Peptides against a protein of PDB entry 3B8E. Designs and how they scored, part 90

Target 1, 230 residues: chain A of PDB entry 3B8E
Amino acid sequence: PFLIFIIANIPLPLGTVTILCIDLGTDMVPAISLAYEQAESDIMKRQPRNPKTDKLVNEQLISMAYGQIGMIQALGGFFTYFVILAENGFLPIHLLGLRVNWDDRWINDVEDSYGQQWTYEQRKIVEFTCHTPFFVTIVVVQWADLVICKTRRNSVFQQGMKNKILIFGLFEETALAAFLSYCPGMGVALRMYPLKPTWWFCAFPYSLLIFVYDEVRKLIIRRRPGGWVE

## One batch from the design tools (peptide; made by RFdiffusion4, then SolubleMPNN)

Design b1_p16_6_s3 (from b1_p16_6, 12 letters changed)
Fold by OpenDDE base, seed 1:
Structure b1_p16_6_s3 (fold): chain B 230 residues (1-230), chain A 16 residues (1-16)
Amino acid sequence: as target 1 above (230 residues)
Amino acid sequence: EERREELLRLARELLE
């Protein structure tokens, strides 16, 4: 998100505080909870890796975890961001290069795509109204990420939701997202303005996409062991 | 606080 902010010179879609909340508040507990997940049914039945030939982390895993899934997450966030700004009169194409004027407090007549002039304060409000939905989008997508990380090959339907700590982690991050979204004062304190509950659904297609993608991936791995998808 | 409430109101309106 921050790279796109710099490259495209768009208004900041995700603030530093929201990033911090994701990294420390949302991701940490769920990630640690995976340590308490039951082992995959076949994991201990596999032969030991050959330390000379087998890598614990290969290019495919890196590409999957940090590339593909991360890209879907980013797309989900940006989708929400662009939808909100478009609903407020700023079409995506109009946002390109707008940051300089957007962030200038002395310019109070920045026009949207429909010729409406926006004061600095109004622009900052709409910018900060994007932070919460972006954050919530990431949280909703992370539901899928956390669930799919339970296993390497087995479907979630095979592994099940046996880890109570993981379930607690999902609850915790959701509760945190709700707290940050709806608690009075969060707009001023954290630049996270309130979000209509309906906006939570904006992320669901992306969460589902990740889930389906990973289930298909795992299905392919089960059917074609040693393939490039592994 | 009044200003905060105003900003929150505006934010809600923008999301409506």
Scores: peptide ipSAE 0.018, ipTM 0.516, DockQ to the pose 0.049; fails the geometry check
Fold by OpenDDE base, seed 2:
Structure b1_p16_6_s3 (fold): chain B 230 residues (1-230), chain A 16 residues (1-16)
Amino acid sequence: as target 1 above (230 residues)
Amino acid sequence: EERREELLRLARELLE
């Protein structure tokens, strides 16, 4: 997100503090919870492999798959960002290169896509309105990510939801998202303004996309062991 | 415009 902010010169979609909240609050606890997931039924039955060649290949493929999931997560966040700004008169194309004028407090006549002028204060309100839903979008997408990461090969339907720690992680990140979104003072403290409940659903298509992607991937792995998607 | 006014109203409420 921050790289896109720099490259595209768009208004900042996600604040630094919010990024830290993602890294420490929503990523760490769930990631630790995955360490306690039950072993896949098929892993323990698999014959020993060459630890040098097969491990390296698997690590590369896993890294690629998780990289793709991360890209989908980021895309979900940006989608939410662009939707909010578009609803407020700033179409995506108009945002390109706008950052310099956007962040200048002495420019109070920045025009939106419809010719309406925005003061610095008004622009910052809209910007900070994007932070919360971007964060919530990441959390909602992470629900699917956490569920799929518990297994390497088995479907979610095969492995089930037995890990109490993983379930706790899902509730914890959701509770944190709700707290940061609705607790008084978060707008001042974290630049996270309150979120309409409808924005929680904005991420659902991306959560579904990740889920479908991983289920298809795992299906291919089961049908073609040692394939390029493992 | 209506959405903008809503956001501005909400922002004012948060700043009070």
Scores: peptide ipSAE 0.023, ipTM 0.651, DockQ to the pose 0.056
Fold by OpenDDE base, seed 3:
Structure b1_p16_6_s3 (fold): chain B 230 residues (1-230), chain A 16 residues (1-16)
Amino acid sequence: as target 1 above (230 residues)
Amino acid sequence: EERREELLRLARELLE
C-alpha cells in the first residue's frame, strides 16, 4: 500500500500504525499456528529433502506467497479503498497525482470528480475513513491465506480443520480487527475511524477467490505431479 | 454531501 501511495501519488490508503497492527498483531498468532498443523497424509511417501541442493524456501514458494496471493490481497485492499473514495466523490482516475494537493493543509478547495470542493480537514477524515476498511479487508483475506497454507498438496477438505491453535489464531486476528475498528478513541489514537459492518463483507469475494484458486491449484498438482503449476 | 456531513459529525464526536 505504501509503495503505491508513493508511485501513484494517491492519498494514503493505509496508515503506518495500521500496517504495524497487521504485522505484529494479526499475523503472528496465525503464522505460529502453522507449526502445529498435522502432517499431510502423503508426507511419508515423499522423498526426503536433500539439504545440500534443496532450499527450504524455493522460488515456487516465493512466487506463490508474494507474487500470487500477495497480489490478490493487495487488490482486495485497494478495491475497498477505491470504493470508499468513489462513494465520497473521488473516482480512481482523479486520485492519480492528487496526493500533493491532498496533503497540503493550506489548500482548502481541492475538487472531487464532481466539482465539489473539499477542505483539508474533510479530506483527512475521508482518508482516515479508508484505513479501517482497508485493514479489515486484509484480515478477511488473510483468513483464506491462512487456511490454504495448511497444506501444500492436499485439499483443505482432505486435511480438515483440526488444528485448534490455527482456529484460535483466526478468532484472535478477527477479535483484534474488531477491537481496532470499533473501540472508542481508535479514530484519534490510530487514525482508524469506525466502519460500517457492511465493509466486512467487501473482502469476502477476494477471500473466496484465494480459496478457490488454491484448491484448484492443489487439484491440478495432485492430478499432474511435476507440472508447471506446482 | 450527506456522507461528508456524517463523517464530519463522527470526527467531531471522536474529538470530544
Scores: peptide ipSAE 0.021, ipTM 0.620, DockQ to the pose 0.049
Fold by OpenDDE base, seed 4:
Structure b1_p16_6_s3 (fold): chain B 230 residues (1-230), chain A 16 residues (1-16)
Amino acid sequence: as target 1 above (230 residues)
Amino acid sequence: EERREELLRLARELLE
């Protein structure tokens, strides 16, 4: 998100406090929960053919898979961001290069895609309105990511949801997201304005996409052991 | 425009 903010010169999609909440609140607990996940049934039975080469290849493939999942996650957040801004009159194309004027408090006549002028205060309200939905979108996408990361080869349906700590992590993330979104005063304290419940569903297509992507990947691995997708 | 007005109302409520 921050890289796109710099490269595209768009209004800030996610506040620094919100980023901190993601890094510490929504990423750390799930990561710890994965440490207590039951070993994949096939990992324990499969002897590595070559410990040196297979480890290196596997690490590269895992890194690539996480990179791809991270890209899908970012796309989900940006989708929510662009939808909110579009609903407020700012089409995605119009946001390109707008940051300089957007962040200038002395410019009170920034036009949206429909010719409506926005004061600095109005623009900042819209910007801060994006922070909470973006955050919630990331949390919802992280649910799928957390679930799929349980296994490397087996389907989630084969491995099951046996880890109580994982389930606790999902509830903790959800509770944190709800707290930050709906607790009185959070709009003033953290610039996280209240979120309409409908925005929680905006991320679901991307969560589903991640889930389908991972299941297809795992299916390919199962059908072609030793393939480049492993 | 309606959404803008809603956001402005919400903003006023938060600043009060």
Scores: peptide ipSAE 0.020, ipTM 0.619, DockQ to the pose 0.053

Design b1_p16_6_s4 (from b1_p16_6, 12 letters changed)
Fold by OpenDDE base, seed 2:
Structure b1_p16_6_s4 (fold): chain B 230 residues (1-230), chain A 16 residues (1-16)
Amino acid sequence: as target 1 above (230 residues)
Amino acid sequence: EKLKEELKKLAEELLK
């Protein structure tokens, strides 16, 4: 998100405080919960890996898979960001290069895609209105990430949802997201303005995409052990 | 709604 902010010179899609809330709040407990996941049913039936060949391939493939998942997460957040700005009159193409004028307190006549002029205060309200939905989008996508990380090879349907600590992690991150989104004063304290409940559903297609992607990946791994998809 | 659909299509195309 921050790289696209710099390269495209668009208004800030996600605030620093919201990033810290993701890293320290919504990601930490779920990540720890994965340590309590049950071993895969077939782990003891796998042949020992060749430590020289299989590590390099597996590390590259894991890095690629998580890199792809991270890109899908970022795209989900940006989708939500662009939808909100477009609903407020700023089409995606108009946002390119707009940051300099957007962040200038002395410019009170920034035009949207329809020729409406926006004051600095109005622009900042719209910007901070994007922070909460972007954050919530990441949390909703992280549900799929956490679920798919339960196993490396087995389907989630084969492994099941037996880890109570993981289930607790899902509730914790969701409760934290709801608290940060709806608690009075968060707009002032964290620049996270209240979220319309409908925005929670904006991320669901991306969560489903990640889930389907990983289940297909795992299916291919099960059918072709030692393949390039591990 | 139309913009959301177009952005969704664009996102899907970028993910291909």
Scores: peptide ipSAE 0.000, ipTM 0.192, DockQ to the pose 0.081
Fold by OpenDDE base, seed 4:
Structure b1_p16_6_s4 (fold): chain B 230 residues (1-230), chain A 16 residues (1-16)
Amino acid sequence: as target 1 above (230 residues)
Amino acid sequence: EKLKEELKKLAEELLK
């Protein structure tokens, strides 16, 4: 998100506080919970990893985590961001290069895509209104990410949801997201303005996409062992 | 461009 903010010179889509809430708040417990996941049912049928040649974290895993899944997460967040700004009169094309004027406190007549002028305060309200839905979008997408990370090869339906700590992590991150989104004073303290409950559903297609994508990937791996998708 | 370079440096520092 921050890279796109710099490259495209768009208004800040995700605040530093929201990033910290993701990294330190919502991601830690779920990530730790994966350490307690049960071994895959077929783990004893696989050849042992060669510790000299096979890395625990390889290029394929990095590509999956950051190159594929991470990109889908980013797209989900940016989709929400662009929808909110478009609903407020700022079309995506108009946002390109707008950051300089957007962040200038002395410019109170920034025009939207329809010629409406926006004060600095009004612009910041809209910007901060984007932060919470972006954050929530990431959390909702993380549900799918966490679930798919339970296994490398087996379907989630084969593995099941037996890890109580992982389930707790899903509830914890959701509860934290709800708290940060709806608790009075969060708009002042964290610049996270409350969002309409409907914005939670905007992320669901992306979560579903991730889940389906990974299940298909795992299905291909099971059908074609040693394939490029492994 | 200068801001981009500074931000890139900052990002690189944070990733270290």
Scores: peptide ipSAE 0.000, ipTM 0.240, DockQ to the pose 0.022
Fold by OpenDDE base, seed 3:
Structure b1_p16_6_s4 (fold): chain B 230 residues (1-230), chain A 16 residues (1-16)
Amino acid sequence: as target 1 above (230 residues)
Amino acid sequence: EKLKEELKKLAEELLK
């Protein structure tokens, strides 16, 4: 989010404090929970890793995690961001290069895509209105990401949801997201304005997309062992 | 406010 903010010179889609809440708050417990996941049923059919040549985290795993899933997560957040700004009169194309004028407190006549003038205060309200939905979108997408990370090859339906710590992690991150979104004073403290409940559902298509994508990927791996998809 | 500033600094470090 911050890289796109710099590169595209768009209004800030996600605050720095909210990013910390994701990295330290919502992601940590779920990530730890994966250490307690049951081994895949076919793990004993795999050859042991060569400790001299095979890294525990290989380039393929990094590419899959950050290159594909991380990209889909970012796209989900940005989609929510662009929808909110568009509903407030700022079409995506108009946001390109707007940051300089957007962040200038002395400019009180920034025009939207429809010629409506926006004061600095009004612009900041809209900006901070984007932070909470963007954050919640990431959390909702992380549900799917956590679930798909349970296994490398087996379907989630084959593995099941027996890891109680993982389930706890899903509830914890959701509860934290709800707290940050709805607790009084979060607008002042975190620049996270209250979230309309409807925005929680905006991320669901992306979570479903990730889930379906990974299940299809795993299905291909099971049908074609040693393929390029691994 | 100080906690917010420290959190912002930490965020900036993590984003580097």
Scores: peptide ipSAE 0.000, ipTM 0.251, DockQ to the pose 0.020
Fold by OpenDDE base, seed 5:
Structure b1_p16_6_s4 (fold): chain B 230 residues (1-230), chain A 16 residues (1-16)
Amino acid sequence: as target 1 above (230 residues)
Amino acid sequence: EKLKEELKKLAEELLK
């Protein structure tokens, strides 16, 4: 998010406080829950790794976890961001290079794509209105990320949802997201303004995309053992 | 280093 913010010079899509809430709040319990996941049924049929050639964290795992899935997650957040700004009169093309004037407190006549002038206070309300839906979008996508991480090779449908700690983690991160989004005073304390309930659904296509992508990947691994996709 | 300086400036502006 910050790289695109700097390169495109757009208004800030996600605040530092919201990022800290993701890293420390929503990701911690789900990550711990994976330690309690039941082993895959076929794990004992796999050949042991070669400790001299095979790293515990291979380039394929890094590419998937931080590259591909991370990019889909970011795209989901930015989609929500652009939709909200477009509904408020700022089309995506108009946001390019706008940050300098957007963040200037002394400029109270920033024009939107339709020629409407926005005061500094109005612009900051719209910006902070984007932070909460972006955060919620990340949480909704993280549901898919956590579920796909249950298995390396087997389908989630084969593994099932038996891990009670993982289920608790999903509810905890969702409850925390709802608390941060709707609790009175969060707009002042965290610059997170309440969002319309409809914004929770904006992430669902991306969550589904991640799930389908990983299930297809796992299907390919099962059909072609030892491929570059493993 | 330039990125660190810009991030530091941004952090200082946000804390203001």
Scores: peptide ipSAE 0.000, ipTM 0.285, DockQ to the pose 0.022

Design b1_p16_7_s1 (from b1_p16_7, 15 letters changed)
Fold by OpenDDE base, seed 3:
Structure b1_p16_7_s1 (fold): chain B 230 residues (1-230), chain A 16 residues (1-16)
Amino acid sequence: as target 1 above (230 residues)
Amino acid sequence: KKKKEELKKLAKELLE
């Protein structure tokens, strides 16, 4: 999120402290839970043919999987960010390069995509309104990603929810999201304004879409082993 | 590879 803020010169979608809370608080327990997930019968029952090469392949596969998850999470967060700003008159294209004028307290006539002028205070309210929903969207996407990542080929329905550590991780990240969203003073401390309940649900269609997509992908992999769909 | 391309496509669509 911060890299995109710098590269695209958009209004800050999420505070740095909140990003650290995601990295340390929400990602750690889920990552551990994936390590203890029951091995997919087709992958782990095979003795490594070559211990040196197979370790490297596994490390690459794990790094790629985590990289993909992180990208999906970021996309979900940015989706919510762009929706909020669009609802307030700022279309995604208009946000590109806007940061310089957005953060200038002396410019009180920044125009939105519809020609409406925004004061500095109004802009900062909208910016900080994005932070909490962005974070919550990341958490909701993490729910889907964790459930999906249990297996590489098998359906979530076939593997089941047997991992208690995974369930604990889901509750922990949800509790953290609730704390950061509703605890008094978070608006000042983290620049996270109180979350409207509707924004919890904004991420659900996205999470569902990812879930359906991955289930379809896994179904295709099962029907066509060795296909290029990976 | 396809998943990365789809994510890139989705990212592009979100930025448009």
Scores: peptide ipSAE 0.000, ipTM 0.211, DockQ to the pose 0.034
Fold by OpenDDE base, seed 2:
Structure b1_p16_7_s1 (fold): chain B 230 residues (1-230), chain A 16 residues (1-16)
Amino acid sequence: as target 1 above (230 residues)
Amino acid sequence: KKKKEELKKLAKELLE
């Protein structure tokens, strides 16, 4: 998120403190929980690998998995960010390079995509309105991502949700999201304005799409081991 | 209606 903010010079999608809350609160416990997930039934049937290469392969697999999860989460967050800004008159193309004028308190006539002028105060309200939904979207997307990451080949329906640590992580991150979204003072402390309940559902279609995609992918892998889809 | 169409277009672009 922060890299895209710098490169594209768009209005800040998520505050630094909120990013830290994601890293320490929402990502850490789920990440640990994945390490304690039950082994896939099919993994137990695989031939023993070379112990010298196994560590390297596992590290690569973990790195790729977490890298992909982080990317998907960021995409989900940015999706919500762009939707909110578009609903307020700022189309994505118009946001490119807008940061300099956006953050200048002396410019009170920043035009949106429809020619409406926005004062500095109005712009900051819209910006901070994006922070909470962005965070919540990450959490909602993470529900699907964590469930998907339980297995490489087996369906979620086959493996089940038996990891108590993962379940706890899902509740913890959801509770944290609710706390940050609705606790008084979060708008001042974290620049996270109270979230409308409808925004919790904004990420659901995206999460569902990823979930369905991965289930289909896993189905193909099970039917055609060693295929290009792996 | 126009805003809804723009949002749909945007959603499509963002999903690509």
Scores: peptide ipSAE 0.000, ipTM 0.306, DockQ to the pose 0.134
Fold by OpenDDE base, seed 1:
Structure b1_p16_7_s1 (fold): chain B 230 residues (1-230), chain A 16 residues (1-16)
Amino acid sequence: as target 1 above (230 residues)
Amino acid sequence: KKKKEELKKLAKELLE
């Protein structure tokens, strides 16, 4: 998210606090859950045929999967961001290069895509209105990610939700998202304004997309072991 | 617990 913000010079889609909440709040429990997850019986029971090559392949697979998942998460977050800004009159094309004027407190006549002028305060409100939905989008997408990361080959339906730590992590992330979204004062303290409950559902298509993508990937791996999809 | 405290400390430092 931050890279696209720098490259496209768009208004900040996700605040530093929300990024921190994601990194510390949402990623920590999943990481712990993965450490305690009984690795897929087929992966853990197979001694690496060659410890050097199999570790490298495993690290590459994990890195690639993480990179792909992270990319889809970012796309989901940015989609939500662009939808919110578009609903407020800022089309995606208009946001390109707008950051400099957007962040300038002395410019109170920044025009949207429809010629409406926005004060600095109004712009910051809409910017901060994006932070909470972006965060919630990431959390909802992470539900799918955490579920799919349990297995490399097996369907999620085969392994089930046996890891209590993972379930607790999902609950903690959701509770944190709800707290940050609906607790009074979070807009001032964390730049996370209250979220309409409908925005929770905006992320669901992306969560489903990731789930379907991973299930298809796993299905291909099961049918063609050693293919390019690994 | 230690990692959680370090992360909380880092969070506090980033929020200041």
Scores: peptide ipSAE 0.000, ipTM 0.222, DockQ to the pose 0.015
Fold by OpenDDE base, seed 4:
Order: sequence, then structure tokens, then C-alpha cells
Structure b1_p16_7_s1 (fold): chain B 230 residues (1-230), chain A 16 residues (1-16)
Amino acid sequence: as target 1 above (230 residues)
Amino acid sequence: KKKKEELKKLAKELLE
């Protein structure tokens, strides 16, 4: 998110501290959980890792964690970000290059896509309104993504949720999301304003879509081994 | 291999 913020010069979609919370608080346990997925998983059909000598996360796990999961999370988060800003009058195309004026406290007449003028305070309220939903969206999407990553060929219904570390990670990130969203003072401390409960559901269609897509993909792989979708 | 690692790092940073 931060690189997109810099490259596109858009208003900051997610605070640096919140990003740190994602990296350290939500992604660590899930990433480790993938490394310790049970041998019944077709992804983890390899020799047991020596925790003293072997790399914690192999190249395949890194690719899944930072390539697939991370990309989907970013897309989900940015989708939520753009929806919120669009609902407040800022269409995605209008946000490009807007950062300079957006962050200038002396400019109190920044126009939205409809010619509405926004004060600095109003803009910052909208910006910080995006932080919590962005984070929550990542968590909700991550539920599906991590479940998908449990197996490559088998359905999650076949493999089941046997990895307790993964389950713990899902619980941890959800609890953290709830804490950051609803604990008093988080708006001041982390610039994460209280989240309306409805925003938890905004990511569900996206998560469901990804889940269904992956299950269909896996079904195709099972029916046609070595297919182009593998 | 190094390029692949750099790309992964960049991807990680882009996601942040």
C-alpha cells in the first residue's frame, strides 16, 4: 500500500503503524502456520523441515504468502479504499496525483470529483476512515486466502482445518482487527477510526468469490491433471 | 535467483 501511495500520489490508504500491525501481528503466525501445515496437505508433501538448519519458509511458501495472498489482500484493501472515497465524492481517477494538495493543511478547498470543496480536516477524516476498513478487509480476505493455501489440489472440505496454528493465526488477526477497530483511543493512537459493523461484510463477497474460484480451479485440476490452470 | 528475491521483496513492499 505504501508504494502505491508513493507511485500514484494518492491519499494514504493505510497508516504505517497499521501496516506494521499487519506484518507483525497478522502475517507472522499465518506464514509460520503454512510452514508447519500437516503432511496430509499436498502443498507440504516434502521432507520435514529441520527447524535448526532449514529455512522457515521455502520458496514455494514465500511465493504463496507474498505473491498470492499479499496481492489479493492489497486488491481487497484498495477496493475498500476506493469504495469509501468514491462514496465521499472522490472517484479513483481523481485521486491520482491528489496527495500533494490532500496533505497540505493550508489548502481547504480541495475539490472532489463533483466540485465539492473539502477542508483539510474533512479530508483527513475521510482518509482515516479508510484505515480501519482497509485493515479489516485484509483480515476478512485473509480468512479465505489462508484456507485456500492449505491445499493445492484438494478441497478444503477434504483436507479440513487441522492446522491449529493456522486457526490460531486467524483468531489472532480477527481479534486484533476487532481491538484496533473498537478499542477507545485507536482513532488517536493509530488513526483508525471506529468501524461500522457493516464494513466487515463488505469484504465477504470478495472473499467468497476468491474461495469459489479457487475451489473451481482445484476441481478442474483434479479432473484434468496438468491443465493450464494448475 | 537474486532477481527473483528482489522481485519478491519489491512485491512485499508494494503490498505494504
Scores: peptide ipSAE 0.000, ipTM 0.203, DockQ to the pose 0.020

